Peptides against a protein of PDB entry 3ESW. Designs and how they scored, part 101

Target 1, 322 residues: chain A of PDB entry 3ESW
Amino acid sequence: NNIDFDSIAKMLLIKYKDFILSKFKKAAPVENIRFQNLVHTNQFAQGVLGQSQHLCTVYDNPSWHSIVLETLDLDLIYKNVDKEFAKDGHAEGENIYTDYLVKELLRYFKQDFFKWCNKPDCNHCGQNTSENMTPLGSQGPNGEESKFNCGTVEIYKCNRCGNITRFPRYNDPIKLLETRKGRCGEWCNLFTLILKSFGLDVRYVWNREDHVWCEYFSNFLNRWVHVDSCEQSFDQPYIYSINWNKKMSYCIAFGKDGVVDVSKRYILQNELPRDQIKEEDLKFLCQFITKRLRYSLNDDEIYQLACRDEQEQIELIRGKTQ

## One batch from the design tools (peptide; made by RFdiffusion4, then SolubleMPNN)

Design b2_p17_7_s2 (from b2_p17_7, 11 letters changed)
Fold by OpenDDE base, seed 2:
Structure b2_p17_7_s2 (fold): chain B 322 residues (1-322), chain A 17 residues (1-17)
Amino acid sequence: as target 1 above (322 residues)
Amino acid sequence: SDKDLVNFILELEELLK
């Protein structure tokens, strides 16, 4: 009896698809209870949930994408991408073009567009006066600052002229297109929006130890790629643990299609205690939020994303960048 | 392992393309 291996393979794939899809069905009442109990009893879980409610959806705004694309020097960007692609990209296929685009966006953003702001310049004395600025503390936003999702304003006094300069920590990325300055939070916030505006699959990575960056899904590399706008870094997940010798406990990635603990990608040494939540509860939380984010997707989309998730989990376990 | 199953299925999926 010639075993029809093709028929068996097809049947196995169907059964597997059904099995995967079954995991993404509406949460059982027991799972909902577990979720509610977890977020009400664990502060870290509540924080992850709160971040997911914002970060997973806020960047999927077509109006914002249009504003971004109208604000950037697209002619310069694409000229540079085309130039780099013409050197080496043709041999690797069209999918590599997007990697060149992300690399150019990193360059453009850091070199031409956005500015690092440890201290603001004095509003009275003008440019390059940050050295004269003394921090006085932080306060709430005023009526104008509050229009741009500002939670905190850093206050500085100029040692030269005595005037007060306000540095509002805006969370509105459209306002950041105007101000074009900030720290890691502002950099990552706006850069995440920029990447999204090009139609890319992007995640916002939150590190508990006060850093944030992006991940981009490269179709060429067929994986999530580390992207840090502050560092102009592409595919260097080791930079924090190895180069900075940073100690870290949690790295959580937030995207439109899921929330993923990506700590294994970035925490290569100097791991801090993971004592904020039980590992099982964190895994459950991320899966539960991810499941909710996918409720409106069709079976094919769910299956494709599930395959991607499993590939990522394999990557994270193997520790080898393929 | 779930990993082995995923790899097996991915291989099968590639074979069925």
Scores: peptide ipSAE 0.018, ipTM 0.526, DockQ to the pose 0.083
Fold by OpenDDE base, seed 4:
Structure b2_p17_7_s2 (fold): chain B 322 residues (1-322), chain A 17 residues (1-17)
Amino acid sequence: as target 1 above (322 residues)
Amino acid sequence: SDKDLVNFILELEELLK
């Protein structure tokens, strides 16, 4: 009996596809109840949901992408990418070119475009006066600052002239194209938009312990790659746990197609207690939000993303970024 | 276990190659 292995493989593939697609059907009433109860009773779950409602969709704005591309020195960027790409002897059209692009965008952003702002310069004294600035605290935005999705304004007094300088913490990434300064939040926010503007698959990674970064899906490496604009870091997920000796509990990635607990990628040592939510509930929450984000996708798109998800989960379990 | 699932998937991937 010649087992038609091809026929069996096709049947298994069909059944597997159907099984995967069945998981992405509309949530059952019981799942909706579980979700509602979870987000109403667990503050961490509510926070993850709130972040997902913003971070998963905000960067998918074609008008913003156009503004970004008009603002960046694309000639310089592509010149540098082409130079490094050619130096390493790659052929045109290789998927690896995008990795070179992301590396150059990291360089360009940190070295040429954006500035770290520990303290602002004095608005009256001018440039290089941040050393004279004393923090007075934080307050809510004024009417002008509120136009740019500002949640907090840091207030500083100049020790030299006595004037007050406001440092609005803008969440509008288009405003950040103008201000070109900030801390990890502003850096990651604008850099996420920049990467998205090049048509890349990007996730925003939130760490509970007051840091944020990106992940980029490399078609060359066929995986999610750590990207930190503040550190000019590409594929160095260990920098927080190992280099900084940072203690961490949760890292959650937010993208247009899903929400994923990526803690295993970044928390390599010094793990803090994961006591904010039950592991099962967090897994359920991320899956539920991911399912909702995919409701408008066709079966082929759902299946492709599910395959990508599975590969990522395998990677995260193995602990080997191959 | 997640590990068992991973192993199963890997075995399936090898079978599908």
Scores: peptide ipSAE 0.009, ipTM 0.468, DockQ to the pose 0.087
Fold by OpenDDE base, seed 5:
Structure b2_p17_7_s2 (fold): chain B 322 residues (1-322), chain A 17 residues (1-17)
Amino acid sequence: as target 1 above (322 residues)
Amino acid sequence: SDKDLVNFILELEELLK
C-alpha cells in the first residue's frame, strides 16, 4: 500500500495549523481567573503586565513615525545604506537591505544624532562642562517638564558658576528628538520608535538589572536580532553576560504582537536567582498577554506569528543565538 | 515547549490511528 506521504503531510499540516490556532482562541474562564490571581498576588507579574500595557502599543503611532522621519537625515542614512548594500548586499538578496538599514541607524543614532548623558552640561557655562556638575538629588517635574511625560528630574549644581541645571528624565520620545540626550532608557525609548518608524518589527527588551535594549526581526536572518543603540551593537546578545560580565535574572521582550521571556538569549553566565515568580507562572503570563495582543488578528496572521514563536523557542533551547 | 511537543505527538498519534 503506497502510503501517500504527501497526503499525510498535508493532513498533518492542517491539523497542526488548527492546533496552533486553537491556542490563540479566546481565553477560557479558568485562564482569566489564573491571570487575575497572578497579577494581583505577584508583584513581578503586575510589573510585566504594566510594562506590556505601555511598551506593546505606545510605539505604534503613525503621527510619531512621521515626526521621526521628518527629523532624521534620511538622505544621509539611505546614502550610507545604499553604499554598504552595493558592496556586499546584492549577492544576498533584497531582504538583507533592512539589516544594513538597522546597522546604519545604529551608527547614525550614536555618532550623529544622540548623546550619552551621565551628567548634563551646565546650562550657563555651555558645552563640555559636565565634569563640573555635582548631583544634588532628584525631584518631581515642573509644569513645563510635566508636559513631556517626565517622572523624575535629576538636579545638578555647577562647581564653577554655582548655577543649577535640571536633567529631566523624559519618557516622551518626541521630546527626545529635541533634547537628543539621555541614558539607556532614553536611548532605547527613542531608538525603538525610530526603528518602528521605518516599518520594522521591533521589541523593547527590559532587563531587571537596570538595562534596556531592542530586538529587530530580520527577514534576512529569519530571527529576532539583538540591537543595542547605546553600544551600536547588532546581533551581539553575549555582550552583557560575557563582555560586561553582568549578572542578570530576567530579560523580557515587549512587542505589539507579544511578550516573550528572552532571558536565555542574553543570560549566558552569572545568572542571578529567578525568584520573583514561578517559571510556569511567568510562561503562562507571557503567553496570556501575547494571546490578548493577537485577539484582532486573522487566522493567517496568528499562524505566521505562532510559527515565528516556535522557531524562536527552538533557537532559545538550542542556544543557536550567535 | 515540551508540552506543545507532547501535544503535537499526541495529535499525530491520534491522526495515525
Scores: peptide ipSAE 0.009, ipTM 0.445, DockQ to the pose 0.077
Fold by OpenDDE base, seed 3:
Structure b2_p17_7_s2 (fold): chain B 322 residues (1-322), chain A 17 residues (1-17)
Amino acid sequence: as target 1 above (322 residues)
Amino acid sequence: SDKDLVNFILELEELLK
């Protein structure tokens, strides 16, 4: 009897799919209790949950995507992508085109679109006057600034004219399309929305040590790829630990489909104590939030995402052995 | 291990494509 290996393989895949799907069923009462206790007793867990409630869903706004695409110079962007793809990309398949797109968006955003704002220009003296600005502190938003999800306004005095300039720290990414300036928070916020507006799978990465960046899921590389708009960086997860010699404790990725501890990708040396939460509790928390984010997905979507999750976990484990 | 099972299934998925 010729062993029908194809039939056996199909049967094994079905059984595995069922096994995976069983993990994503409704949480048991004991898991709900554990989750509630964790987020009520651990401040770090509260922070992760709070961030997930915003960052996992805020960028999935079709109206915002339309506004972004109407604001960007798409003709320039696609012209540059097509040019680079035509040189090098044809031999590597169609999936690499998206990597070229992300690389061009990094270039375009940093070079043509957005500005780093260490200090604002003087509203009275005009452009290139930031050198004359002295920080006076921070204030709450005024009535106009508060319309754009502004938590803090930095106040500066011009040493030349004596006038006060306000630098609102806007969290509304649509307002950032107008202002076109900021620091790492504004850069990452708007750039995350930009990438999402092209229909890409994107995560927002929060680092506890006051930096933020993106991850993009490359279909060509079949993995999550580091993307930092501030640095115009693509697939350079080592830049923080190695190039900057930055000390870090936690890197958490927030996406529509899950919350993942990605610390192993970025913390290659100079690891700070991970004392904010027990490792098992953090793992549980991320898995629990991820499970909740997937409750409305069908069995095939859940299965595909679970396969992607397992691949990522394998990569994160192997990266420490190199 | 769950890892071995995942790798096995990924290999099977590639074989069934």
Scores: peptide ipSAE 0.019, ipTM 0.536, DockQ to the pose 0.081

Design b2_p17_7_s3 (from b2_p17_7, 11 letters changed)
Fold by OpenDDE base, seed 2:
Structure b2_p17_7_s3 (fold): chain B 322 residues (1-322), chain A 17 residues (1-17)
Amino acid sequence: as target 1 above (322 residues)
Amino acid sequence: SDLDLVNFILELEKLMK
């Protein structure tokens, strides 16, 4: 009896697909109760939920994408991408073009577009006067600043002229297209939007120890790739743990299709205690939010994303880029 | 392991494309 291995394989794939899809069905009442109890009793869980409600959806705004694309020097960007692709990209296939694009966007953003602002320049004295600025503290936004999703304004006094300069910490990325300055939060916020504006699959990574960065899904590499706009870094997840010797406890990635604990990608040494939530509860939380984000997707989309999720989990466990 | 099963399915999927 010639075992039709192809038929068996097809049947197994169908059964497996059905099994995977069954996991993404509407949450059972017991799961809803567990979720509600978790977010009401655990502050870290509540924080992750709150972040997911914003970060998973805010960047999926077509109007914002248009504004971004109209603001960037696309001619320069694509000229540089085409130049780099022409050197080596043809041998690797068309999918590598997007990696070149992300690398150029990192360059362009850091070198040509955005500025690091440790202290603001004095509004009265002009450029390159940040050295004369003394922090006085922080306050709430004024009426104008409040229009741009500003929670905090840092206040500085100029030692030279005595005038006060305000540094509003804007969370509106469209305002950041105008201001062209900030710290890691502003950098990551706007850069996440920029990447999204090119139609890329992007996640916002939050680190509990006051850093943030992006991940981009490379079709060429077939995995999530570390991207840090502040560092002009592509595929260097080790920079925090190894190069900076940073101590970290949690790295959580927020995307339109899911919330994922990516700590294993970035926390390679100097791990801080993970005492904010039980590991099982964090896993449950991320899965629960991810399921909710996928409720409107069709079975094929759910299956493809689930396969991607499993590949990522394998990567995170093995610690080797495939 | 669940991981082995996933890998097996992913390999099967590759072979069927």
Scores: peptide ipSAE 0.027, ipTM 0.625, DockQ to the pose 0.084
Fold by OpenDDE base, seed 3:
Structure b2_p17_7_s3 (fold): chain B 322 residues (1-322), chain A 17 residues (1-17)
Amino acid sequence: as target 1 above (322 residues)
Amino acid sequence: SDLDLVNFILELEKLMK
């Protein structure tokens, strides 16, 4: 009897799909209790949960996507993408076009659109006067600044004219389309929204050691790709640990479909103590939040995302053995 | 291991496309 290997393979795939789907069923009462206890007793867990409640959903706003696309020079962007794709992209297949798009968006954002603001320019003296600015501290937002999700305003005095300049730290990415300046937080916030506005799968990566960046899921590379708008960096996860010699403890990725500890991708050396939470509890927390984010998805969507999760975990394990 | 199973399934999926 000729063994029908195709039939066996199909049957195994069905059984595996059912097994995977079983993991994403409603949480057992014991898991809910564990989750509640963890987020009530561990501050790091509370922080991760709080961030997930915002970062996993805030960028999935169609109205914001429209505003972004109306604000960007799409003609310039696509002209540049088409030009670069026409050189080499056809040989690699159509899926590489999106990688070229992300690379151009990195270029456009850093070179043409957004500005790094270590210190603001003096509102009285005008452009290129930041060198004359002395920090006086931080204040709460005024009534106008409060309309744009501003938690803190940095206050500067001009050494030349003596006037005060306010630098509000806006968390509203639509306001950042107007102001077009900031530090790593504002850069990553707006750039995450920009990438999402093109319909891309994007995660916001929070590093405990005061940096933030993005990950983009490349269909061409079939993996999550490091993207840092501040550095105009694509697929260079090593830049922090190796190039900057940065010490880090945690990198957590927040996306619409999940929360993932991506520390293994970025912490290649100079690892700081991971003492804020037990590793098993962090793993449980991320899985639990991810499961909740997927409750409304159908079985096929859950299965596809689970396959991505497993591929990523394999990648993260292999990266430590190289 | 769960990892071995995942790798096996991923390889099967490649063969079935």
Scores: peptide ipSAE 0.029, ipTM 0.615, DockQ to the pose 0.083
Fold by OpenDDE base, seed 5:
Structure b2_p17_7_s3 (fold): chain B 322 residues (1-322), chain A 17 residues (1-17)
Amino acid sequence: as target 1 above (322 residues)
Amino acid sequence: SDLDLVNFILELEKLMK
């Protein structure tokens, strides 16, 4: 009996697709109760939910994408991408072009566009005066600063001229296109928007231990790729645990299509206690939010995303970047 | 394992493309 392996494979794939789609149906009443109880009783869960409500949707703004593309030197960017692609990319196919684009955006952003700001320059003394700045503390935004989603303003006094300089911590990424300076928060915020403005699939990664970065889904590599704008880093998830010897407990990725615990990708050593939530509850929370984010998607979109999710979970379990 | 099943299905999907 010639076992029609193709027919069996097709039947298995159909059953698997149906099984996957069944997982993304509307949450059962019991799941809604569990979710509500979790976010009301666990502060970490509430924090993850709050972040998801902002980070999963805020960057999906076509008006912002247009402003970004109008602000960047696209001629320079594409010239550099084309140059690198012409060297090595033709052999690998068109999908690798996007990886070259992200690498150039990392270079352009760090080298040509944005500035790291430990301390601001003195508004009176001008450029390269940050060494003369003494922190006086932080305060709330004034009326002008409040227009740009500013939660905190750092206050500095110039030791040379005695004038006060304000460093508002803007959360409006469009304002950051003007100011072109900040720390990891401002860098990651604006760079996430920049990547999204090129039509890329991007997640914002929050680390509990006061760092943030991006992940980009590479169609060439067929996986999520670590991207840190501050470090001009592409596909180096080990830099925090190994190079910085950083101790970490949680890394959570926030994207338009899901929330994922990506701690296993980045926490390779020096793991801090994961005591903020039960592992099962965190897994449930991320899955529940992910389901909600996908409620409007069709069956094919849900299936494709679920396949990506499963591939990522395999990668995270095996500890091997494919 | 559930992981083995997922891997098997993913490999089948690649072969059927």
Scores: peptide ipSAE 0.028, ipTM 0.582, DockQ to the pose 0.085
Fold by OpenDDE base, seed 4:
Structure b2_p17_7_s3 (fold): chain B 322 residues (1-322), chain A 17 residues (1-17)
Amino acid sequence: as target 1 above (322 residues)
Amino acid sequence: SDLDLVNFILELEKLMK
């Protein structure tokens, strides 16, 4: 009896698809109760939920994408991408072109577009005067600053002229296209929007230990790729744990299609205690939010994303990005 | 393991595409 392996494989795939789709059905009442209890009783869970409500959707704004594309030097960007792409002998239409685009966007953003601001320059003394600035503390935004989703304003005094300089920490990425300066938060915020504006699949990665970066889904590499705009880094998830010797406990990725604990990709050594939430509860939370984000998707989209999720989980377990 | 099953299915999908 010749076992029709092809028929068996097809049947298995059908059953698997049905099984996967069943997992993404509307949450049962028991799951809703568990979720509500978790976010009301666990501060970390509440924080993850709050971040998901913003970060998973805020960058999917076509109007913002248009503004970004109008603001960037697209001619320069594509010229450089084409140059590097051609240099490596790739044929037109290869999925790898997008990786070159992201690498150029990293270069362009860091070298030509955005500035790191540890301390602001003195508004009176002009450029390269940040060394003369003394922090006085932080305060709430004024009426003008409040228009641009500003949560806090850092206040500095110039040691040379005595004038006060305000450094508003804007969360409006469109305002950041104007100011073109900030720290990791502003860098990651605007750079996430920039990547999204090119139609890329992007996640915002939040690290509990005061850093943030992006992940880009490379169609060429067929995986999520570490992207840090501050470091002009592409596919170097080890930089925090190894190069910086940073201690970390949680890295959570927020995207339009899901929330994922990506700690295993980035926490390679010096792991801090993961004591903010039970591992089972964190897994449940991320899955629950992910289900909600996918409720409007069709069965084929859900299935494709679920396959991607499983591939990522395998990658994270195997440590293949090391 | 659930992981083994997933790996198997993913491999099957690759073979059938």
Scores: peptide ipSAE 0.024, ipTM 0.569, DockQ to the pose 0.086

